# Peptides against a protein of PDB entry 5FRP, part 27

Target 1, 225 residues: chain A of PDB entry 5FRP
Amino acid sequence: VEWTESIPQIIATREDISKELNQALAKTFIDSDPRVRRTSVMIFNKVPVTEIWKNITNKAIYTSLLHLAREKHKEVRELCINTMAKFYSNSLNEIERTYQNKEIWEIIDTIPSTLYNLYYINDLNINEQVDSVIFEYLLPFEPDNDKRVHRLLTVLSHFDKKAFTSFFAFNARQIKISFAISKYIDFSKFLNNQESMSSSQGPIVMNKYNQTLQWLASGLSDSTK

## One batch from the design tools (peptide; aimed at target 1 Y119 T165 K176)

Design b2_p17_4 (made by RFdiffusion4)
Pose (drawn by RFdiffusion4):
Structure b2_p17_4 (pose): chain A 225 residues (1-225), chain P 17 residues (1-17)
Amino acid sequence: as target 1 above (225 residues)
Amino acid sequence: EEEEIKNFLENQEEELD
């Protein structure tokens, strides 16, 4: 851990080495101890994306980084998901393509598909995290009308069938969710004024709204929240 | 693989229902 903690500054201060470091971090990314794996993925977080793209070039680093996204260990998996997504975003907003660096890009480009494939594991927390992460770094809410799409296509550019089916299923759910929140408000407004304390639908509508709210809460990690 | 995708979609539909 002590050794792994020092790399970001070294990489940030010297290009003298990209050989031994690439040789070492590869082992550091698959070590048995999760602390070192975390301290390893923290590199992609602490040192700027450009210096990463310049200094570390070994194929195994990126594959291990993305590989850990499916890991049992939680603290490593979450930081991994967040990191490789923010990295994917920054890895397009700063670094162009040439004839030589494309060799590793086929990994950076399969990041969204890998991210979308996490939904298939069916974990509430992970689904929530991928949800949060995608709209934070991948498909941002800014800044304009045209580029969102221009990049949306580049995000969709490298998908497997699963990534597409899940990309669309996420969208198919959106309408049903909208049809829910809209009725949720249409039912929640029932308390604006006295419509039926026990009249028209008092004994029935309360237990439609009260039971309907559970449907939306069934997908969240903490439904009681 | 196709079975896994179908099972996932069915589970998603069940959650919505």

Design b2_p17_4_s1 (made by RFdiffusion4, then SolubleMPNN; from b2_p17_4, 8 letters changed)
Fold by OpenDDE base, seed 2:
Structure b2_p17_4_s1 (fold): chain B 225 residues (1-225), chain A 17 residues (1-17)
Amino acid sequence: as target 1 above (225 residues)
Amino acid sequence: EDKEIKEFLESLESLLS
């Protein structure tokens, strides 16, 4: 009985420790010393994604991570770009969307837009890095058509206007119209799959699809102008 | 102060891993 009474205190202590750690980490992400910021980013590389989501609950940390993509310090910026892309991919693969983590997902879902918006900086090194992380983490090669389409829709569904524009400018150029058409066909096939549409994810996918189509239409219209 | 922060971050990594 006595040990059960200690459990709330232990939990409370852990919660307090977690809070303190989150607060401290939030400060280190915005520290004036680039070395401190770099070390902070490295946590996301060294710690499993599941543990990050479990233990890092301060939204400011994730927001700060994304902001470092535009960091003036080259080494920190490069590390951050790779880290956030990888973290995004790992999160999509390993983290379930729940009510409890919704606010964090709202931030993480902006990573693709954050990355694509870096093209507007017009820096060749940044562009190359963004290309690399897109290929490796955001839109990796996936032989399964359904998975590939689902990932694409997920990425596109949270794009801002600028990200869509850059996506069409860079990927549509790299992706032969034929590949874009192929993706469209794959998407159409995915949507026509009754089993997929009847799933709880059906409405979500449809919404994402409609958004994607709307953006595709808008992007194509802008390209023709 | 910088050393303490680094040590803290390393400790944090260990706790989160």
Scores: peptide ipSAE 0.092, ipTM 0.738, DockQ to the pose 0.015
OpenDDE base, seeds 1, 3, 4, 5: peptide ipSAE 0.083, 0.084, 0.089, 0.089; ipTM 0.731, 0.728, 0.734, 0.727; seeds 1, 3 fail the geometry check

Design b2_p17_4_s2 (made by RFdiffusion4, then SolubleMPNN; from b2_p17_4, 8 letters changed)
Fold by OpenDDE base, seed 2:
Structure b2_p17_4_s2 (fold): chain B 225 residues (1-225), chain A 17 residues (1-17)
Amino acid sequence: as target 1 above (225 residues)
Amino acid sequence: EDEEIENFLKKLNELLE
């Protein structure tokens, strides 16, 4: 915990070397020593999300983080999967989308796909971990229907085809029809909420909705073949 | 973990040189 606190301080106090720090960190993520890679991941785990977004501007670092989800070293991989899922959730909750951070968000938005694609590895341990982080971080329990639907749409809107297929299969297994229906109802309520649709988020939600529908339609068509 | 952190910081510093 103490060292994690030191990193933001180092970055904050060393604005003049921020570029160098980013470059160095980019290298540590791909270091041959798994311990170095592990510690690199721990930065994302222990440093507040706001500080990460503020200070880590090298997109290669984020890309490298995502790649570690398929790391051969088990401990690093497991840590990475948990870390990236949590980081995704925290980012959604705490980080605004701006023009300045758009490029980073483009990477972060692929985290759900990255995670769902891990199911294709067909490793039971990985599957269990992915299941866990999905329920804990990606699609957590949310009593507010609007928030829940918004999160779901956000997650789905950036899915690749493979991730969507996995999602559909996963939900088909876990979501009793009743739960699926419930979510559909919630979704419909959200879309019909005039306040939500008239808000600045309205167009964004509509876009996400359309993307989701497109994927759902595609997924259903594939399942019917 | 502390040792790992120390090693990491050392490595990071080396990369900054």
Scores: peptide ipSAE 0.048, ipTM 0.678, DockQ to the pose 0.013
OpenDDE base, seeds 1, 3, 4, 5: peptide ipSAE 0.045, 0.027, 0.021, 0.042; ipTM 0.677, 0.667, 0.620, 0.672; seed 3 fails the geometry check

Design b2_p17_4_s3 (made by RFdiffusion4, then SolubleMPNN; from b2_p17_4, 8 letters changed)
Fold by OpenDDE base, seed 4:
Structure b2_p17_4_s3 (fold): chain B 225 residues (1-225), chain A 17 residues (1-17)
Amino acid sequence: as target 1 above (225 residues)
Amino acid sequence: EDEEIEEFLKKLEELLN
């Protein structure tokens, strides 16, 4: 029986001890054993979002989830970052905002800010992961302009000042990367033309190509390693 | 993963008792 099916069943079956379960789960999120913390995070990743919102009512659990994004244990931290971003996206898509769940939404709405604030750690691996989850979950590609704008506004609506700063820095970086990639392509096309390469501009373009490549390689974590 | 879940459930049970 895939554990993913078992946990929701356990949560659903134990409605009578829901409070106690929530209290116990809150403790597991702060357990000294990183394996316990990891498994706690995995609940949010594997259990359907609707069941999480229904059965996990202790706000401390959600707060603890967000705090794990800055945990020292790399594996738990990385899992948490992915999980919270995915959970945010799923919540936006599947969970209605009601008076009853308002307090939880207040926490969940801080996920984008929490993620963007991770850029201030100045860790390349964290930055790459944050970049990834932003594109995958926070601001996914959406062909519908209205939906895309609505999502963007939703994400930005709860930003703190630091998150806004990071957001603008991120966008600036993306523009630079896009420009560099465009130049790389242009240089590559030029160099693939034998006549162009044999020209007086050949060595100059080759140098620029190498510089661009080096810049891209330094900024883009070698996802191929 | 199954072993980790079992261990986790055990931990939860311990915390509930």
Scores: peptide ipSAE 0.079, ipTM 0.727, DockQ to the pose 0.013
OpenDDE base, seeds 1, 2, 3, 5: peptide ipSAE 0.025, 0.063, 0.074, 0.053; ipTM 0.657, 0.711, 0.717, 0.702

Design b2_p17_4_s4 (made by RFdiffusion4, then SolubleMPNN; from b2_p17_4, 10 letters changed)
Fold by OpenDDE base, seed 2:
Structure b2_p17_4_s4 (fold): chain B 225 residues (1-225), chain A 17 residues (1-17)
Amino acid sequence: as target 1 above (225 residues)
Amino acid sequence: EDKEIEEFLKSLEKLLE
């Protein structure tokens, strides 16, 4: 019985410690010293994605991470770009979407847009890095068509207009329109599968599909002008 | 101060692992 009474205090203490750590980390991400910012980003590289989601609950930290993609300090920026792309991929693979983590996912879901928007900086080094992380983490090679299409739709479903434009401009060159069309066809086939539509994810996938179609249609219309 | 922050961050990394 005495042990039971101590548990709330321990939990409270842990919560307090966690809060303090989150607050401290939030400050380090915006520290004036690039070394501090770099070290902060490295946490996301060294700590497993599941532990990050569990322990880092301050949304400001994630927002700050994303902002570092446009960091003036080259080394920090490069590290951040790689880190956030990898983190995005790992999150998609390992973290479930729940009501509790919805706010964090709303931020994480903007990572693809954040990365594609970097093309507008018109820096060759940045472009190369973005290309690299797209192929390695965002849209990796996936032999399973369903998984590949699902990933693509997930990435595209949260694109802003600028990111979508960049996607078409750059990936239309790399992903031959034929490949995009092929994926679209595969997606359409997947959606037409009754088993997939009857799943709890059916409506979500349908919404993503519709959004993707709208974006594709918009992108194609702009290219024909 | 910089060393303290780095040490803190390292400690944080360990805690998050």
Scores: peptide ipSAE 0.104, ipTM 0.751, DockQ to the pose 0.015
OpenDDE base, seeds 1, 3, 4, 5: peptide ipSAE 0.084, 0.095, 0.074, 0.080; ipTM 0.737, 0.742, 0.734, 0.736; seeds 1, 4 fail the geometry check

Design b2_p17_5 (made by RFdiffusion4)
Pose (drawn by RFdiffusion4):
Structure b2_p17_5 (pose): chain A 225 residues (1-225), chain P 17 residues (1-17)
Amino acid sequence: as target 1 above (225 residues)
Amino acid sequence: EEEEINDFLENEEEKLE
């Protein structure tokens, strides 16, 4: 851990080495101890994306980084998901493509598909995290009308069938969710004024709204929240 | 693989129901 903690500054201060470091971090990314794996993925977080793209070039680093996204260990997996997504975003907003660096890009480009494939594991927390992460770094809410799409295509550019089916299923759910929140408000407004304390639908509509709110809460990690 | 995708979609539909 002590050794792994020092790399970001070294990489940030010296290009003298990209050989031994690439040789070492590869082992550091698959160590038995999760602390070092965390401290390893923290590199992609602490040191700027450009210096990563310049200094570390070994194929195994990126594959291990993305590989850990499916790991049992939670603290590593979450930081991994967040990191490789923010990295994917920054890894397009700063670094162009040439004839030589494309060799590794096929990994950076399979990041969204890999991210979308996490939904298939069916975990509430992970689904929530990927949800949060995608719209934070991948498909941002800014800044304009045209580029969102221009990049949306580049995100969609490297998908497997699963990534598409899940990409679309996430969208198919959106309408049904909208049809829910809209009715949720249409049912929640019932308390604006006295419509039915026990009249028209008092004994029935309360237990439609009260039971309907559970449907939306069934997909969240903490439904009781 | 196709079976896994179908199972997933069915589960997602069940969640919505």

Design b2_p17_5_s1 (made by RFdiffusion4, then SolubleMPNN; from b2_p17_5, 7 letters changed)
Fold by OpenDDE base, seed 2:
Structure b2_p17_5_s1 (fold): chain B 225 residues (1-225), chain A 17 residues (1-17)
Amino acid sequence: as target 1 above (225 residues)
Amino acid sequence: EEEEIKEFLEKLNKLLE
């Protein structure tokens, strides 16, 4: 009985500690020392996404994280870009949208736009990094068409005008390649089925397969330009 | 990296005071 009475106090103490931690962390993200800011970003890399969402409740922390994508300090910026992209992907995969976390999701949903807007800085190193994180985390290769489309729609649903422009300029080709690869896989499966090849659809699919291969071959050559 | 973490924790503790 005495132990049970102490539980609320312990919970309250933990809540207080959590609040203090959130307040302290909010300050470290805007600290004048880039090492402190870097370490703050690293928390999002080292701590599981579920624990982050559970324990980091101050929306200012997430806003500050996103702001560091434009950080003047190169190392912090690069780390932040990778971190926020990965965090976005993990959140989409592991965190449910609830009424309680709606405000945080509103911030997290801006990550794609934040990343695509970095193209306007016109820095080759930043562009390469953004390309990499888009490919790895935002719009990863997905052989399932429904999942791929769903992810794409999720990413695009919160784009601002500038992000859309950048998307069409830089990444439309990547999306096309992804779709082409998906089609290639489907065609390959079809071609492996001799019964399907003997059907009336066989020649049509073969033609589409050849067109896809030709397009992929030509596209790979252009991607090196 | 360990040293950086230590410095961060020290800074964090100071901010919690």
Scores: peptide ipSAE 0.045, ipTM 0.669, DockQ to the pose 0.012
OpenDDE base, seeds 1, 3, 4, 5: peptide ipSAE 0.041, 0.038, 0.038, 0.036; ipTM 0.667, 0.664, 0.662, 0.662

Design b2_p17_5_s2 (made by RFdiffusion4, then SolubleMPNN; from b2_p17_5, 8 letters changed)
Fold by OpenDDE base, seed 4:
Structure b2_p17_5_s2 (fold): chain B 225 residues (1-225), chain A 17 residues (1-17)
Amino acid sequence: as target 1 above (225 residues)
Amino acid sequence: DDEEIEKFLKNLEKLLE
């Protein structure tokens, strides 16, 4: 009976400790030192997603994480973008939606919109990073059609208008890239044929090939490094 | 303060693991 009475105290103590930790962590996310912010973000990378959801209960921490995607410090921003995308994916895969975690999910569900909204910054590096995390974490390759569609619907279900616009623009760009790559391959095949190169069409194809290469290089420069 | 914060964060990471 005595140990049973101690359980609430232990739970309360743990809860108190947890609360203090959450409060402290919330402060570190908004610290003026980018190193502190970086370290804070890294917690989400180092700690298993299940433990994060269990122990980090202050919604302000998650909100702050999302805000760091637009911070001035490049390294922290880049880390944050990768982290939130990965965290989103892991959460979808490993965390069940319950009444207790509903408030956190409401924040996490905005990650896709947060990421797609970064395209409006019109920064090439940011765009490339967003592209990368979308392919890697948000909309990863999934051979199962049902799972793929479900993931897509989940991602889109919480989009704001701006995110939808960016999404469509992104898709349009993907189509264009795919087309360009296809043409590049065709041109390469043509150029590898000596007879074709000696033809009157040779210079024309070469010019188009070069234009395609330049376009690809300008858009894919960071993905090829 | 920075060292203490870093230590705290490291400890927090361990605690959450």
Scores: peptide ipSAE 0.079, ipTM 0.729, DockQ to the pose 0.014
OpenDDE base, seeds 1, 2, 3, 5: peptide ipSAE 0.077, 0.076, 0.069, 0.069; ipTM 0.726, 0.724, 0.720, 0.722; seed 1 fails the geometry check

Design b2_p17_5_s3 (made by RFdiffusion4, then SolubleMPNN; from b2_p17_5, 8 letters changed)
Fold by OpenDDE base, seed 3:
Structure b2_p17_5_s3 (fold): chain B 225 residues (1-225), chain A 17 residues (1-17)
Amino acid sequence: as target 1 above (225 residues)
Amino acid sequence: EDEEIENFLKKLEELLK
């Protein structure tokens, strides 16, 4: 009987700890010391995404994380950009959309737009970093066409007008190349299947294959200029 | 104060594991 009475206190203590944690983190993300802010961002890198979503429920923390992408302190900014991109990707892969986490997802869904808007700062280092995280985390190579398209549509679905403009300016070609490569792989597999080559679709596939190769060749040549 | 904050954040990271 005595152990059952301790359970509510333990649960209450855990709830209190969770509340205190969220309050503390909310403060550290906006601390005047960049070292404190940096350490705060690192939590998102060190803790599994599932545990972050479970334990960090204060909306202000996520909003503050996104805001740090435009911070003047270079180290914190760079860390934040990488962190938020990775966190976005991990969230898409591992976190289900529920009624309970809807408000957090509304913030997280703005990460792609937030990143693409950084191009308007007109800083070469920032641009390079944004390019890197887009390639690595936002729009990674995906051999499955349906998954790749779904990811692309997910990323684009929350773009503001400025983000769309930046996307077309900087990354539209990369996306096209990715799709072309995927098609190339599919065609190559098709060509290796003798039964498929003997089908009425054989010539059509070959034609598309050649067109894809030509397009890839032309695109790669332009990137070297 | 800086060391205390870092230690606190480290503890928080551990609590999230």
Scores: peptide ipSAE 0.090, ipTM 0.748, DockQ to the pose 0.014
OpenDDE base, seeds 1, 2, 4, 5: peptide ipSAE 0.025, 0.081, 0.072, 0.037; ipTM 0.663, 0.741, 0.736, 0.674

Design b2_p17_5_s4 (made by RFdiffusion4, then SolubleMPNN; from b2_p17_5, 9 letters changed)
Fold by OpenDDE base, seed 4:
Structure b2_p17_5_s4 (fold): chain B 225 residues (1-225), chain A 17 residues (1-17)
Amino acid sequence: as target 1 above (225 residues)
Amino acid sequence: EDKEIEEWLEKEKSLLE
């Protein structure tokens, strides 16, 4: 753990990380101790993306990072999901595609698919996290339409079949959620009007309101679980 | 796995109905 904790500083200070260090770092990602794995993932958060790309040349490190998205240890998994999404976004923004880094990009380009494939685990907590990182890192709000489309195309260009399916399902869900929220707002406004509540439609709207709330709530994970 | 998403979609659809 202590050794792994020193890695960010080493990477930040040294331009030439030895092959041996890369090999050693690769082993930390598959260490039996979740703390070691966590610390290893944190390297990608603490070290600038440019330095990571420069100094981390062992493909196994990147592949191992992606594998941790399905880690049994919740904290490590959650950290990994956030980390890889952020790293993907930062890489797209800051790292040029060159012949030398092509092999690493081939791995990094699979991050969107890796994330979207997590929907198949059918875990509400994971789903929420994936939703979050998609909006925050993969497909962030971009006022420039050209950039937005370019990002979208970049993300989609490396999708496998499962990722596409998840993507469409996700989008469909978002539309439904948006609709439900809109209805929730409408019903809330109606219910806040005393005259409306006293009308014959009052009980009907109340019922619909409750159904809408239940539906919205059912899609949310219990933070206590 | 594809079936799981379909099932999920069906469940979501049923919840909205």
Scores: peptide ipSAE 0.021, ipTM 0.566, DockQ to the pose 0.533
OpenDDE base, seeds 1, 2, 3, 5: peptide ipSAE 0.020, 0.019, 0.018, 0.014; ipTM 0.566, 0.570, 0.578, 0.482; seed 1 fails the geometry check

Design b2_p17_6 (made by RFdiffusion4)
Pose (drawn by RFdiffusion4):
Structure b2_p17_6 (pose): chain A 225 residues (1-225), chain P 17 residues (1-17)
Amino acid sequence: as target 1 above (225 residues)
Amino acid sequence: EEIEEWLEEEDEKYEFP
């Protein structure tokens, strides 16, 4: 851990080495101890994306980084998901493509599909995290009308069938969810004034709204929240 | 087959009486 903690500054201060470091981090990314794996992925977080792209070039680093996204260990997996997504966003907003660096790009480009494939594991927390992460770094809410799409295509550019089916299923749910929140408000407004304490639908509508709110809460990690 | 199973499960989650 002590050794792994020092790399970001070294990489940030010296290009003298990209050989031994690439040789070492590869082992550091698959070590038995999760602390070192965490401290390893923290590199992509602490040191700027450009210096990563410049200094570390070994194929195994990126594959291990993305590989850990499916890991049992939680603290490593979450930081991994967040990191490789913020990295994917920054890895397009700063670094162009040439004839030589494309060799590794096929990994940076399969990040969204890999991210979308996490939904298939069916974990509430992970689904929530991927949800949070995608709209934070991948498909941002800014800044304009045209580029969102221009990049959206680039995000969609490297998908497997699963990534598409899940990309669309996420969208197919959106309408059903909208049809829910809209009715949720249409039912929640019932308390604006006295419509039915026990009249028209008082004994029935309360237990439609009260039971309907559970449907939306069934997908969240903490439904009781 | 896995995709179909998963879609069926997700549809069930978002069904309305």

Design b2_p17_6_s1 (made by RFdiffusion4, then SolubleMPNN; from b2_p17_6, 5 letters changed)
Fold by OpenDDE base, seed 3:
Structure b2_p17_6_s1 (fold): chain B 225 residues (1-225), chain A 17 residues (1-17)
Amino acid sequence: as target 1 above (225 residues)
Amino acid sequence: SEIEEWLKKENEKYSFP
């Protein structure tokens, strides 16, 4: 643990991380102690993306990072999911594609698929987290249409079949959620009008309002579990 | 396919009444 905690500083101070250090670091990502794995993942959060790409050249480290998204230890898994999504986004923004880093990019380009494939676990907490990182890091809101489309195409370009399926399912549910929210707003406006509430439509709208709320609530993981 | 079945299930889960 202590050794791994020193790695960010070493990476920041030394331009040439030895092959040996990379090999040693690779082992920490697969360590049996979740604390070691956690610390290893944190390297990707503490060190600038440019320095990571420069100094971490062992592809096994990146592969191992992606594998941690499915590990049993909740804290490490959650950290990993956030970390890889952020790292992907930062890499797209800051790292050029070169011949030298091609092999690493081949791994990094699978991050979207890796994340979307987590939906198959059918865990509500994981699903929510994946939803979150998609909006935050993978497909963030971008007002520029060209940039938005380019990002989308980049994300999709390396999808496996399962990821595509998850993507379509995600989009379908988002459309439904959007519709539900729109209806919720409409119903709320209606219900806030006393004249409307006293009308023959009042009870009907109230019922629909409740159904909408129940549906929206059912899509949220119970934070207490 | 397993994928289509999964998609169907997921889409059904998020079906608005």
Scores: peptide ipSAE 0.012, ipTM 0.397, DockQ to the pose 0.716
OpenDDE base, seeds 1, 2, 4, 5: peptide ipSAE 0.008, 0.009, 0.008, 0.000; ipTM 0.447, 0.439, 0.439, 0.299; seed 2 fails the geometry check

Design b2_p17_6_s2 (made by RFdiffusion4, then SolubleMPNN; from b2_p17_6, 7 letters changed)
Fold by OpenDDE base, seed 5:
Structure b2_p17_6_s2 (fold): chain B 225 residues (1-225), chain A 17 residues (1-17)
Amino acid sequence: as target 1 above (225 residues)
Amino acid sequence: DEIEKWLKELESKYSFP
C-alpha cells in the first residue's frame, strides 16, 4: 500500500523533471549564443524521432525550432532548415497521430509552410537549401503512386496562402512544373482508381483534392488579374 | 534517456542558470 502511494509521487517527480528539462531545452533555442542554439537543433538530428516525440512535449520547443529557420546566424539557420525538414519527414513516417500528440502535430504540420515561406526572403542560398530539402525530405521521390500522392496532399493541406503562392510561383518558374505536373498526374491516377476511391482514404483524399483545387483556382485567378 | 544526456551536456557546457 505504501509503495502504491509512492508511485504517484515518483511519477509526479518524473513529470516534474521532464517538465524542467523541457523548459530548459526551450530556453536553449532562444539563447544568445549561436552555439547553444546549434546544439539545441542538433538534438533533433541526434535523437530518434520517436524519442523526441515521447520526451519533448513542450510545444514551445517545436515553435522555436521552426522560428530558427529565419535565424540570422547562417550556420544555425541552415542546420535548422535541414533538421526541421528531416524531422517532418521522419515524423510522417514513424509517428502516429494520436489525441495526445495532436498539439505537436499541429505545429509540425506547418513545417512545409514554414519552409516555403522562406522563399520570400529572396536569398539565393536559402532558396537553394529549401529546394534541396523539399526534394530530399518534403516531397521525396516515391515510386508508389498512392504514397507519393498522399505525401503531396499532406504537405499541401497545411499550406498557408503565402506558402501556396510560393509553391506555385516556384513551380511555375522552375522546370519543377514537371514535378508538379507529375504529382498532379499521380493524383489524378489515384482518384481515377476505383479501388482507391472505395478505400477508407478515398474520401479523405477527395477532400484534400478539393481543397487543393480550390487553392489552385484561387491562385490561378490571382495570376490572371 | 538520450535527451536527458544531451540536456546534461548542455547544462555542463553552457552553465544554465
Scores: peptide ipSAE 0.060, ipTM 0.705, DockQ to the pose 0.012
OpenDDE base, seeds 1, 2, 3, 4: peptide ipSAE 0.043, 0.024, 0.081, 0.026; ipTM 0.693, 0.642, 0.737, 0.566; seed 3 fails the geometry check

Design b2_p17_6_s3 (made by RFdiffusion4, then SolubleMPNN; from b2_p17_6, 9 letters changed)
Fold by OpenDDE base, seed 1:
Structure b2_p17_6_s3 (fold): chain B 225 residues (1-225), chain A 17 residues (1-17)
Amino acid sequence: as target 1 above (225 residues)
Amino acid sequence: DDIKKWLEELNKKFSFP
């Protein structure tokens, strides 16, 4: 009987301890020392996703994680972008949506939008990183068509207007890049033929080839244009 | 330094239940 009476107290104590720990952890994400912020982000990389969802219940922590994607400190920002993308993917794969975790999911579901909005910063390094995490974590290669479509719809379903705009711009650019690469290949094939090079079209194709290369070079540096 | 140590302890606690 005494043991049973102690269980609620133990649970309450654990909940209190958990609450205090969550509050303390929340403060570390806004610490003035970048090393502290970095260490806080690393928790999401080192701890299994299931344990994070179980033990980190303060929504402010997740919100703060997302805010660090715009961190001025480069190392912390880069770590955060990778971490949040990976965490999103892992959460989709391993965490069931329940009534109890709804509020946290509402935050986590904004990760794709948060990432796509980083394109508006117009920073080459950020753009490259966002491109990378999109292909690795947000929209990874999936051989199953239904799963691929479902993932895509999941990502898009929580986009804000800015994210949609970025998404379409990104895709349009990818199509243009693909087309330019195809042209590059065609021009290269033409130029590799001696008879073609000696023809009246040789100089014209060479010019187009150079223009294509210049465009590709400029386009690879700016993923948003 | 105290915060770093605390975070490390938290990380250990969550990583090793």
Scores: peptide ipSAE 0.023, ipTM 0.632, DockQ to the pose 0.012
OpenDDE base, seeds 2, 3, 4, 5: peptide ipSAE 0.022, 0.022, 0.016, 0.000; ipTM 0.627, 0.607, 0.504, 0.309; seeds 4, 5 fail the geometry check

